# Peptides against a protein of PDB entry 5OK6: the designs that were tried, part 93

Target 1, 215 residues: chain A of PDB entry 5OK6
Amino acid sequence: ELPGLDSQWRQIENGESGRERPLRAGESWFLVEKHWYKQWEAYVQGGDQDSSTFPGCINNATLFQDEINWRLKEGLVEGEDYVLLPAAAWHYLVSWYGLEHGQPPIERKVIELPNIQKVEVYPVELLLVRHNDLGKSHTVQFSHTDSIGLVLRTARERFLVEPQEDTRLWAKNSEGSLDRLYDTHITVLDAALETGQLIIMETRKKDGTWPSAQL

## One batch from the design tools (peptide; made by RFdiffusion4, then SolubleMPNN)

Design b2_p19_6_s1 (from b2_p19_6, 8 letters changed)
Fold by OpenDDE base, seed 2:
Structure b2_p19_6_s1 (fold): chain B 215 residues (1-215), chain A 19 residues (1-19)
Amino acid sequence: as target 1 above (215 residues)
Amino acid sequence: MEELWRERLELDEELLSAA
């Protein structure tokens, strides 16, 4: 059931669950297509529930580039293409108006960077490969705030590396050269890793030598 | 700072794969 228009406005804009609430690291926020949101604003500000400004179901179709993986289009801008709502506000709107059939919610996490919290709309997608089989990749998403250590652990898991096997990472840089990622404590952001970047997991040989050392 | 955590090698992925 739809609340009163004023109540909707207060809940979404000015309430404890409002879109202007402070960001908190680890929280989930949701994208709402801007035009729909503006239509909703017009509807609730109009004061007439029977008006022609009824927004209908939330439809984020224009934000997606595909319907298979439901990936976002590149280059979307907050305030222009979408608005961000905290989970509670999103769920209110979905409960009131519904979400277009078949569309998944666009959920993103708040991350903490050195001087700011922000919703990470575009996590980094890395292509993980083994040094001896570059043709077989695993695409995995990471936060900019994830450590290189996590990337390494994830690679080990995806390739079913045994615990006793020693591994390390290389990143293919923009020049086509390989940069070894020595410090596993730095973040994906610090390492300047980018979506689509090839990350090579090297496995130490049984003789204790590294394949790359023999090149 | 880059020098502390990364070493750039003039190697390509093909050479690494061949090792």
Scores: peptide ipSAE 0.026, ipTM 0.584, DockQ to the pose 0.650; fails the geometry check
Fold by OpenDDE base, seed 3:
Structure b2_p19_6_s1 (fold): chain B 215 residues (1-215), chain A 19 residues (1-19)
Amino acid sequence: as target 1 above (215 residues)
Amino acid sequence: MEELWRERLELDEELLSAA
């Protein structure tokens, strides 16, 4: 059931638990299409629950570039295209107004960057391949804050690499050449890895030599 | 090997993009 309009406003815009509350790394936030949110604001601020400003069901359709994997359109801007809400606020709105049938929630995580916390709206999707079978890729999503070590471990897991096998990563750069990812402690962001980039996992031979060192 | 990998990767990317 819909609570009173003032109650809705306080619940969603509450400075401690609402839209403007501090971000905490690892927590989930949700995107709401800006026009819908503005309509909701007008509705609850208007003070008339029977007004024509009723926002209706949450519909984020305009934020998606496809309805197959529900990828977001590129270049969306917070405050212009969408509003970010903490999980509690999002769930309240969904409970009150509903979410358009068939649409998934747009859930994103707060990440810790060097100077700021932000909701990572666009995580990085990397194409993981093996050096000896470049045509078979695994697309995996990573945070910009994930380490290269995590990328390597993920690649090893996806390709079922045995624990005793030694592996390392290469990234295809913008020039078309391969950059070796030596430091596994730096982040995806530090390595400047981007969505769609190919990451090659090289496996050391049983004789102790690396395939790349022999060619 | 880098050059060989580059050529292979470019070809594979084209195939992946077409799929």
Scores: peptide ipSAE 0.024, ipTM 0.578, DockQ to the pose 0.074
Fold by OpenDDE base, seed 5:
Structure b2_p19_6_s1 (fold): chain B 215 residues (1-215), chain A 19 residues (1-19)
Amino acid sequence: as target 1 above (215 residues)
Amino acid sequence: MEELWRERLELDEELLSAA
C-alpha cells in the first residue's frame, strides 16, 4: 500500500533516517538510478497520486554494465548517475514501487576513511594466485579498509593452505615487477592495491626457504 | 608508510612461479 505523497517524502527525504542522514560505518546503503529518483521526487512533490509522473518500479538497469554479474559501470557519480539511500529508505521505496524483475539491489557499505565516512560503491577486486600456479586465480572483493592480513587469510582459505604452512604476499605492480607486502596491518587502500591487480601468495618450502629467494 | 612495508623487487611473476 502506497502511503500519502507527503508521507513518502518525509520517509525518504529527511536528515534522520532518510537520504540526508549521516553515514555510519558498517551500514548498508543502496544505489538508486538518478532519473527514477527524480521522477519519484516530482511525483511526490506534485501532490497528485494520480499524476502521470508516477515513477513506476525502480529500475537501475542503466547503472549496470552487465546483467550476468551485475557489475556497475565504471565512473558512476553520486548525484549525477545515482542517489544513495540508507537501507530503511531503500526498502520503503522497493515496497511502494517495486524493483525491476530479476534486478538485484545495489547494496554498498559505509566505510571509515581518515576523517570521513564514505559509501564504498567500488570495492577493490583482487586476483589471488599462488606463486607456483599463476593460471588459477580467485577473484575476491575487498574493502579499501580491509587489511593486507585479511587478504592473506582469504588467499590461504581459497587455496586451502594448511595452518602449518607459512605464506606471504606479493603484489604485481604497474611495471610488472613484484612488490612484497611486508606489513599485513596496513589496508588495501594504504597498499594502493587496485581492482584487477594480481596478488601472489608465496608458500614457504619445507626446508624453510622461500621460492623467491632462489631467483 | 608505503616505503616501510613495501619492497620493490625486480622479480617477475614468471620467475617466481618457476622457483
Scores: peptide ipSAE 0.025, ipTM 0.569, DockQ to the pose 0.670
Fold by OpenDDE base, seed 4:
Structure b2_p19_6_s1 (fold): chain B 215 residues (1-215), chain A 19 residues (1-19)
Amino acid sequence: as target 1 above (215 residues)
Amino acid sequence: MEELWRERLELDEELLSAA
């Protein structure tokens, strides 16, 4: 059931858990399609609960490029295409108005960058492959703040690498050559890895040699 | 990535997969 219009406004916009509250690393925020949100704003600001400006259920359809993986369209801009709400505010709106049937919430995490917190709307999707089977990839999302070590561990897990096997990573660069990712402590951001980039996991041979060393 | 911690090899995926 819908609360009073003024209450809705305060809860979503001006509350301590409202849209404008400070970002905190690790928290979940949610995307709401801007037109719907603006319609909601108009509705609650209008003061007439029976107004024709009733926004209906949240519909983020226009933000998605596919309904299979529910990937966001590229190039969406905060304040133009969507607004960001903290989890509490999002859940209020969903409880009040509902979410379009079949659509998943668009949940994103706040990440800590050197001098700023931001909601990471576009985490990095890497294509993980093994050096000896390039045709079979695992697409995995990583935060820009994730370490290369996490990428490596994730690759090992996805490919069921045994603990005793030694592995390392290569990144295919824009020139088509391979960059060896030596430092596993730097971040995805520091390594300048990008969505769609091929990451090759090389497994050390039983004889202790690396396949790439024999090229 | 720091240049010290990466090496660009003039090899491609096919060569790597063939090894």
Scores: peptide ipSAE 0.017, ipTM 0.551, DockQ to the pose 0.670; fails the geometry check

Design b2_p19_6_s2 (from b2_p19_6, 9 letters changed)
Fold by OpenDDE base, seed 2:
Structure b2_p19_6_s2 (fold): chain B 215 residues (1-215), chain A 19 residues (1-19)
Amino acid sequence: as target 1 above (215 residues)
Amino acid sequence: MEELWKERLELDAELLEAA
C-alpha cells in the first residue's frame, strides 16, 4: 500500500532513511535510475495521488549493459544517470512501486577512502591467471579498498593452491610488462589496479626458485 | 598514490600475446 505523498517524500528525502543521510562504511546503497526518480519526485510533490505523474514500477533497464550478468553501463554518473538511496529507502520504494520484473537491485557498498566515504558503484574486476597457464583466467571483483593480500589469497583459493606452496602476484601494466606487487598491505586503489587488468599469480618452484627468475 | 615497490618483468612476444 502506498503511503501518503508527503509521507513518501519525507521518508525518502528527509527521513532517517533519506538519501541525504551520511554514508557509513560497509553499508549497502542502491542505484535508482534518474528519470524514474525524477518522475517519482514529481508525483509526490504534485500532491495528487491520482495524477498522471505516477512513476510506475522502478525500472533500471537503462543502467544495465547486459541482462545476463546485469553489469552496469560504464561511465554512469550519480545525479545524472542514477540516484543513490540507502537500503531502507530503496526497500521502501520497491515495496511501494515495485521493481521491474526480472531486474535485480543494483546494490553497492560504501567504502572508506582516505578523505571521503563513497558508494563504490564500480568495483574493480581483475583477471586472475597463473604464470604457467595464462589462458585460464578467473574474473574476480574486488573493492578499491581491498588489499593486495586479499587479491593474492583469492587467487590462491581460486587456483586451489596448497598452503605449503608459495605464491606472489604480478600485474600487467599499461606498457605490457609485469610489475611485481611486493607490498601486499596496500590496496587495489593504491596499486592502481583497474578493471580488466591481468594479475598473474606466480608459484614458487619446488627447488625454491621462482619461474620469473629465469625470464 | 603511494610509491610502490615494483620489479619490472619483461615478457617475450609469446607471453605478451597470450596475456
Scores: peptide ipSAE 0.024, ipTM 0.543, DockQ to the pose 0.379
Fold by OpenDDE base, seed 5:
Structure b2_p19_6_s2 (fold): chain B 215 residues (1-215), chain A 19 residues (1-19)
Amino acid sequence: as target 1 above (215 residues)
Amino acid sequence: MEELWKERLELDAELLEAA
């Protein structure tokens, strides 16, 4: 059952816990398709609960490029294509109006950038491979704020590298050459890694030499 | 900044596989 229209408005669009609340790193926010949200606004602002402006179920279909992997379309813009709601507000709307059947929520995390918090709508998807088997890739999502060290650890885990084995990372650049990622303390953003980029994990030989040194 | 912590190798990824 729906709360009163004024109550809905206050719970969703307020500065403390609603759409306009401050971002906090690590928190979950959700995307809502702009057209639906505007319809909802019109409905609750109209003051008539039986109005023809009833928004119906939340439908984010236009934000997805596919309904298999539920990937977002590229180039979506906040305020134009979607609005961002904190978890509590999102869950209220879902409970009141429902979400289109079979459609997953679009959950994203707030990340801390040097001078600003931002909802990371597009995390970085990297293709992780081993130096000796470039044909077998693992696609893994990382935050721009994740360290190269985390990428390395993730690669080691995915490829079941033993603790005693020494590994390092290379990134294939746009020219096709390899850039070695020396500093594992910098972030994915600092390293300028991009979605779809190939990241090669090199494993040190038992004789102490690196495969790349033989080139 | 990235120039300080990255080394560019003038070789293709496939060469690394061949090593």
Scores: peptide ipSAE 0.020, ipTM 0.558, DockQ to the pose 0.662; fails the geometry check
Fold by OpenDDE base, seed 3:
Structure b2_p19_6_s2 (fold): chain B 215 residues (1-215), chain A 19 residues (1-19)
Amino acid sequence: as target 1 above (215 residues)
Amino acid sequence: MEELWKERLELDAELLEAA
């Protein structure tokens, strides 16, 4: 059952569950296709529950580039293509209006950047490979705020590297050569890693030498 | 070593994109 129009407006636009409330790092926010949201705004602001402005169920289809992996289209812009709602507000709207059948919610996390909090709509998807088997990759999603150390640990886990084995990372650059990621304390953002980029995990030999040091 | 890996990475990347 739909709450009163004024109640809907207050719940979504005001309070701790409101659209304009401050972002907090680590919390979940959800994307809503802009046209639907504007239709909802018109509906609740119109004051007539039986009006023709009823928005119907939430449908974010136009935000997706595919319905297999449900990847977002590139280049979507907040305020133009979608609006962001905190989890509470999103769940209210879904409860009231429903979400298109089979369509997943578009959940994203707030990240802390040096000067601002931001909902990370496009995290970085890296292709992790081993130096001796470059053809076998693991695609893993990382935040821009994740450390290179986390990328390395993740690679070690995916490739079942034993704790006693020493490893390090290389990134394939735009020129096709490899840049070693020396500092594991910097972030994915600091290292300027991008989606689709190959990250090579090199494993130290038992003799203590690195494969890459041989040439 | 980087140069040797470069050639292989390029080839493997093509294979990865095709997969």
Scores: peptide ipSAE 0.022, ipTM 0.580, DockQ to the pose 0.079
Fold by OpenDDE base, seed 4:
Structure b2_p19_6_s2 (fold): chain B 215 residues (1-215), chain A 19 residues (1-19)
Amino acid sequence: as target 1 above (215 residues)
Amino acid sequence: MEELWKERLELDAELLEAA
């Protein structure tokens, strides 16, 4: 059942877990399509629970570019296309109004950047491949705050690299050449890695030489 | 900082695969 309209408003907008509460790194926030949210606001502000402004179930359809992988459209803007709600608020809304059948929630994490906390709506999706088998890729999402070391470890795991095997990463740049990522302590952001970018894991040969050194 | 973390190789993925 729906709580009172004033209660809904306070819980979602002004509560301790409301829309305007401070971001905290590591927390989950959820995207809500802007039009639906505005409709909800109008509904609860109207004071009539039986009004025609009832928003219905949450429908984020317009935020998705596909309904197969449920990828977000590019270029969505907070406050224009969607609003961000903390997990508690999101779950309240879902419990009250439901979520459109078949749609997954759009959950994102708060990350900490040097001078700001941000909900990372668009994590970096990298295409991981082995140097000797470019046809087999693993698409993996990383935070901008993840280290290159994590990318390397992830690649090793996905390709089942044995612990004794040495590996390193190359990033294919926009010019088509390869940049070796030898500092594993910098972040994905620092390395300026972008979604869709090809990351090549090179494995050291048994003779101790690197394949790339032979070229 | 860029020079500290990356080394540019004038090769593409195909050349690396061929090695």
Scores: peptide ipSAE 0.026, ipTM 0.567, DockQ to the pose 0.679

Design b2_p19_6_s3 (from b2_p19_6, 7 letters changed)
Fold by OpenDDE base, seed 1:
Structure b2_p19_6_s3 (fold): chain B 215 residues (1-215), chain A 19 residues (1-19)
Amino acid sequence: as target 1 above (215 residues)
Amino acid sequence: MAEIHRERLELDEELLSAS
């Protein structure tokens, strides 16, 4: 069940599917709590399979804000709080040591940013609302690389907007004012949208006028 | 980053909702 300690080390650290492999856009990576990973390192480097340094099952509890929604704590830092592993390496560790019962894996995607690939640990969660019913929101997660067009389409879908209805988006800015998102081809990142930000979908009136134009 | 083309409205949520 458990491979040799040297084999574990090679597979996770130095293998083609190891921690140091290149990031590839669209691939899944997983977070491992730093202390557990360090314990594992000590265990496999110790050379004694029966050592008291056995790390036990993976437990990422300290990375979560809560055990209900399993949201990550804010401000976690790679190398300090967690280690990122590619899917293959993660699955190896899980198969070898197990994952804490009931605890979900922390899966994240590699995204392509200008001149860099990054594991997107913190996708953007937007609060989508309609202009005429602010009390009903849909919280939806988006990548920083997703287009505003996708946000708009998602909003339309969530609110069951008919194809013939014309809609546009506004973002509530830090000043409390609304910024209309004109260009639907720019990304969430380009638009500087942040988690928790209110995005208002405005629907064009039957008379062809926009609600906001009359205000 | 691409240049953001947007319009700012000095309107709050309540004003938009009231329309």
Scores: peptide ipSAE 0.027, ipTM 0.604, DockQ to the pose 0.618
Fold by OpenDDE base, seed 5:
Parts: C-alpha cells; structure tokens; sequence
Structure b2_p19_6_s3 (fold): chain B 215 residues (1-215), chain A 19 residues (1-19)
C-alpha cells in the first residue's frame, strides 16, 4: 500500500538519504524517466491521494533504444531525460507504484574520477578479440575507472588463456592502426578507450617471440 | 590523470592476425 504523500516526499527527495544525498563511490543509483518523476512530484505535492495526477507505474521506455538488449539511448541528459535516485529511494518507488512489466531497472554505479564522484550512466563496451581470430569477439562492459590490467585479465578469462601463456593488448585506433597498451595500470579513461572499440589480445608464441614482432 | 604509455604500430588487425 502507498504511504502518505508527505512520507513519500520525505523518503525520496530528502538530502540525507534521498535524491539529493551525497554520491559515494561504488553505490548503486537508478535512472527514472523525467516525466514520470515530475508527475510523481506533482501527485505527492498536490496533497490528494485520489488526484488525477496519480503517476501510475514507472515506465522508462523512452530511455531505451531497444527492448532486446535494453541499451540506453545515446545522449541522455540528467535533469532533462532522467533523474537519479539512490537504491533505497528507487526501491521505495518501485514498491509503491511498480515498474512497467518486463522492463529492467536501469542501475548504474557511482565512480570516483579526479576531484569528482559521478554516476556512470554510460560505461564503456569493448570488443575483445584474439590476434589470430578477429571474427570471434566478446563484448564486455568496463567502467572508465577500470584499469587496462583488468581488461587484459578479462580478455584472458573470456578466451580461456592458460596461466602460463603471456598476453598483451592492442587497441585499434581511429586511423585503423594498432596502439600497443603498455601500461596496464592506467584506466580505460586514461587510455581513451571508447564504446565499440576493438581490443586485440596478442598471445606470445612458444618460441618466446610475439606474432606482431615478425611483421 | 595518468600518462598514456603506448606505442603506435603501422599495422592493421588483418596483418596482426596473419602473423
């Protein structure tokens, strides 16, 4: 059952635990479509539980580019297209109003960037391949704050590389050439990797030479 | 921001695959 309108407002909008609470790295936040949220605000601020301004179930359909992979549309803007709610607030709204049938929540993580915390709405999706079989790829999502080392480890895991095998990464650049990713301690952001970018894992030969060195 | 340490090779993915 729905709590009182004033209670709803306090749970969702407050600056301590609601929409305006401080961001903390690693926490989950959720996107709510802006128009629905504004409708909810109008409803609870109106003071009449039987008002025609009742928002109905949460529907984020307009934020998705497809209902198969449930990817977000590009270029969505906070405050214009959606609002961000901490997990507790999101779960309250879902429990009170429901979520459109079959629609997944849009969960995102707070990340720590230099001098700022932000909800990472658009993580980076990389296409991982092996140097000797470019036709077989794994699409994997990474945070901008993830290290190149994590990308390498992930590639090794996805391709079932044995621990004794030595591997390294290349990134296909905008010119069509390959950039060797030497420093595994820098982040995806530092390496300027972008969604859809091809990342090639090269495996060292048994003779100790690298395939690329022979070209 | 950390410095980017990488080397650019004038090789495409096809050449790397063919090695």
Amino acid sequence: as target 1 above (215 residues)
Amino acid sequence: MAEIHRERLELDEELLSAS
Scores: peptide ipSAE 0.028, ipTM 0.600, DockQ to the pose 0.576
Fold by OpenDDE base, seed 3:
Structure b2_p19_6_s3 (fold): chain B 215 residues (1-215), chain A 19 residues (1-19)
Amino acid sequence: as target 1 above (215 residues)
Amino acid sequence: MAEIHRERLELDEELLSAS
């Protein structure tokens, strides 16, 4: 059952828990296609629940580039292509209007950048490989705020590296060479890692030497 | 922005070309 139009507006647009609420790190926010949201606004502001402005079910189809992996199109802009809603508001709208059948919600996390909180719409997808077998890659998503240390730990886990084995990371740069990531405390953002970038995990030999030292 | 500590290293052509 749909609540009253004024109630809907208050739930979604109020400054305390609605669309305009402050961002908090780690919270989930959801993308809503802009046209649908504007239609909803017109509907609830119109004051007539029987109006022809009824928005129907939420349909974010235009935000996706594929319906296999449900990847977002590149270059989407907040306020132009989509609106961000906190989890509570999103769930209200879904409960009231429904979501297009088979379409997943577009959930994203709030991250902390040096001066702002931001919903990270586009996390970084890195191609993780081992130095001795570049043909076997794991594509893993990371936040820009994740540390290089987390990338390394993730690589070790994916490739089943034993705890006693020592490993380090290299990033393939734009010149085609490899930059060794010495500082594992810096973030993916600070390291300027980008989606699609190859990250090579090098494993130390049993004799204590590194493969790269001989290359 | 944190200070970036990294070193560039050239690996063998086979390794670099395979990626």
Scores: peptide ipSAE 0.025, ipTM 0.617, DockQ to the pose 0.386
Fold by OpenDDE base, seed 2:
Structure b2_p19_6_s3 (fold): chain B 215 residues (1-215), chain A 19 residues (1-19)
Amino acid sequence: as target 1 above (215 residues)
Amino acid sequence: MAEIHRERLELDEELLSAS
């Protein structure tokens, strides 16, 4: 039921539509564990479909730090721990070999940085809270290319803030103090926000004063 | 790259002890 070995190689590795094709912003790419991919390469390059080099189903288990939230291990390196495939190539491999039962695909987006397109393997996970209820948090994933304005809008949406209410953001820094994020037009990257960082949304009081001004 | 305008705020221990 598998396509011919040469057909598989061309479909996945072809520079026009395969692994080496140009990155386009907004497209989905997928991670494949490096050892599995190398086994697949050996299989299709060997020219014997009945060989002992058959890779079996895709198994990315070694890339995950947990099977609850399916978060990636930190410090994974492209070309050493995993390879990146465009959506079409990933779907072909899954259809041919299957994916380990219960294991989710590792989907990531191409982002546009100054003069560079890259697959954002590690987007930023921010912990969003309100200034008046620190016990209720929302962990939300953002691209490094997202604006602080989007972070603010997302926080407003998650906490059901009414349109007429005025809000602003604070970031807890490495020293444990709070830094006010004044410019909402800069990106998460420009603001140097990191995964796990606490972001506090402050809501302006009805009397026109800010809660933080009373501290 | 846009300049980051930040102001440090001193808050109570409850806010500073947040997750």
Scores: peptide ipSAE 0.026, ipTM 0.591, DockQ to the pose 0.373

Design b2_p19_6_s4 (from b2_p19_6, 9 letters changed)
Fold by OpenDDE base, seed 1:
Structure b2_p19_6_s4 (fold): chain B 215 residues (1-215), chain A 19 residues (1-19)
Amino acid sequence: as target 1 above (215 residues)
Amino acid sequence: MAALHAERLELDEELLEAA
């Protein structure tokens, strides 16, 4: 049985783990489709548990561009398309109302940017390739706050690069050329990398020269 | 958009697009 309507409201909206709680870096938040959430609000504010305003199971279907990879639609806007809830609040709602069958939760992490904390709804998906095999890519998700060093390490791991091999990264820019990512300490955000962007890992030749020197 | 601390390298656009 559902908790009392007032209790639900307090738990989700005003509780210590409610929607309005401060963001904390590394914590998980969840997206809830806006219309469902508004329906829930109307239900719990109505004061009648048997009301026709019962929201039913959480259904985030309209937020997904597909039901295969469960990727979010592009350009979703907080407060218009979805509401963000901290993990505890999300789990309460799921326990009370359920989640649409087969539909995964939309979990996102709080990240700390230079001057603000935010829920990273859209992490960066990079296409990692090797310089000598551009046709074989690995799509890997990174936070905007992840370092280029992490991208490089990830690329090395995915391509099974041996420790003694020297590698570096290039990013394909909007002009169709490559920009070498010299500083591995800057973030994905600092490097202005975007989802779908091609990142080329170049491996140094045995003779000590770089393949790119021949271009 | 150019990344910070980056050097531009021109490559065959078709090869890059094939990736």
Scores: peptide ipSAE 0.020, ipTM 0.599, DockQ to the pose 0.387
Fold by OpenDDE base, seed 3:
Structure b2_p19_6_s4 (fold): chain B 215 residues (1-215), chain A 19 residues (1-19)
Amino acid sequence: as target 1 above (215 residues)
Amino acid sequence: MAALHAERLELDEELLEAA
């Protein structure tokens, strides 16, 4: 059952708990297609539940590149293509109006960057490979705020590296050369890693030498 | 390193295309 229109407005747009509330790192926010949201605004601001401005179910189809992997289109802009709602507000709208059948919610996390919190709409997808088996890759998603150390640990886990084995990372650059990721404490953002970038995990040999040192 | 870079570059392109 739909709440009163004024109640809906207060619940979703309230500056303390709604769309305009401060972002907090680690929280989940959800994307809502802009046109639907504007239609909802018009509906609840109109004050007539029987009006022709009823928005119908939430449909984010235009935000997706495909309906197989449900990847977002590139270059979407907040306020133009979508609005962001905190989890509570999103769940209210879904409860009231429904979500298009079979369509997944677009959930994203708030991250903390220098001087700002933002919803990370586009996390980084890296291609992880081993130096001795470049034909086998694992695509893994990382936050811009994740450390290179986390990338390394993730690679070690995916490739079942034994604890006693020493490993390090290389990133393929735009020139086709490999850059060593020496500092594991910097973030993916600081390292300027981008989606689709190849990350090579090198494993130290039992004799204590690195494979790359012989080249 | 240069030789490895060349070989790895070719493999990298294949991986990138497959991704």
Scores: peptide ipSAE 0.018, ipTM 0.564, DockQ to the pose 0.079; fails the geometry check
Fold by OpenDDE base, seed 4:
Structure b2_p19_6_s4 (fold): chain B 215 residues (1-215), chain A 19 residues (1-19)
Amino acid sequence: as target 1 above (215 residues)
Amino acid sequence: MAALHAERLELDEELLEAA
């Protein structure tokens, strides 16, 4: 059941637990399509529960470029295309109005950057492959703040690499060359990895040599 | 932008795959 309009406004917009509350690293926030949100604002500000401004169920359809992987359109802008709500506020809205059937929530994490916290709306999607089977890829999402080490571990896991096997990563750059990712402690951001980039996991041979060393 | 702590190599992907 819908709470009172004033209560809705306070719960969603207040500075303590609402839309404008401080970001904290690791917490979940959710995208809400801007037009729907503005409609909701108009509804709750209007003071009439029976108003024609009732927003209906949350519908983020316009934010998605596909309904298969539910990938967001590129170039969406906070405040223009969507608003960000903390998990509690999002769940309130969903409970009150519902979410369009079959449409997943758009959940994103707050990340800690050097001088700012932000909701990472666009994590990096990397194409992970093995050096000897470039045709078989795993697309995996990483935070810009994730380490190259995590990318490597993830690749090893996806390809079922045994613990005793030694592996390392190469990134295919825009020129088509491969950049050896030596430091596994730097982040995806520091390594300047981008969505759609091919990451090649090289496995050391049993003789202790690297395939790339023989090229 | 160049990746930090990386070395650029021009590796033949076909050769790498075959190795």
Scores: peptide ipSAE 0.022, ipTM 0.617, DockQ to the pose 0.683
Fold by OpenDDE base, seed 2:
Structure b2_p19_6_s4 (fold): chain B 215 residues (1-215), chain A 19 residues (1-19)
Amino acid sequence: as target 1 above (215 residues)
Amino acid sequence: MAALHAERLELDEELLEAA
């Protein structure tokens, strides 16, 4: 059942559990298309449940590039294109109004940056390849807060590298050259890795030499 | 500019072009 309009407003907008609540690292937040949200605001603030301002089902269609992979459009801006809601508030709205049929929720995580929590709307998508087969890539999503070590482990897993094999990462830079990711303890953000960037996993030869040393 | 904590690798042109 749809709650009273004042109750809806309090559940979604209050400072304790609503959209203005403090961000907590690791929590899930959800994107809601701005126009729908504004329509909802007008509806609940109008005080008339029978008004023509009823927002209908949540529809985030305009936020997606496509309805196949459900990727977000690039360059979306909070407050202009979408609003962010904590999981509880999102689930309330979905239960009250529904979500457009077949459309997935847009779930994002709160990440911890230096002295700031942020909802990571755009994680980094890296193209992982092996040094000996640059034409076969795995696109994998990482948080800016993930370590280079995690990127390396992920690459090893995707390419079925045996535990005894030694590997290291290189990143193709904007100049077209390769930079070795020496420190595996720093984050994707610290390494300045960007979406679409090619990351090359080099595997050490059985003779103990590195392929890159022969180039 | 090189990424933080990275070393630039000199590779042959063929490998760089393929990458």
Scores: peptide ipSAE 0.021, ipTM 0.592, DockQ to the pose 0.397

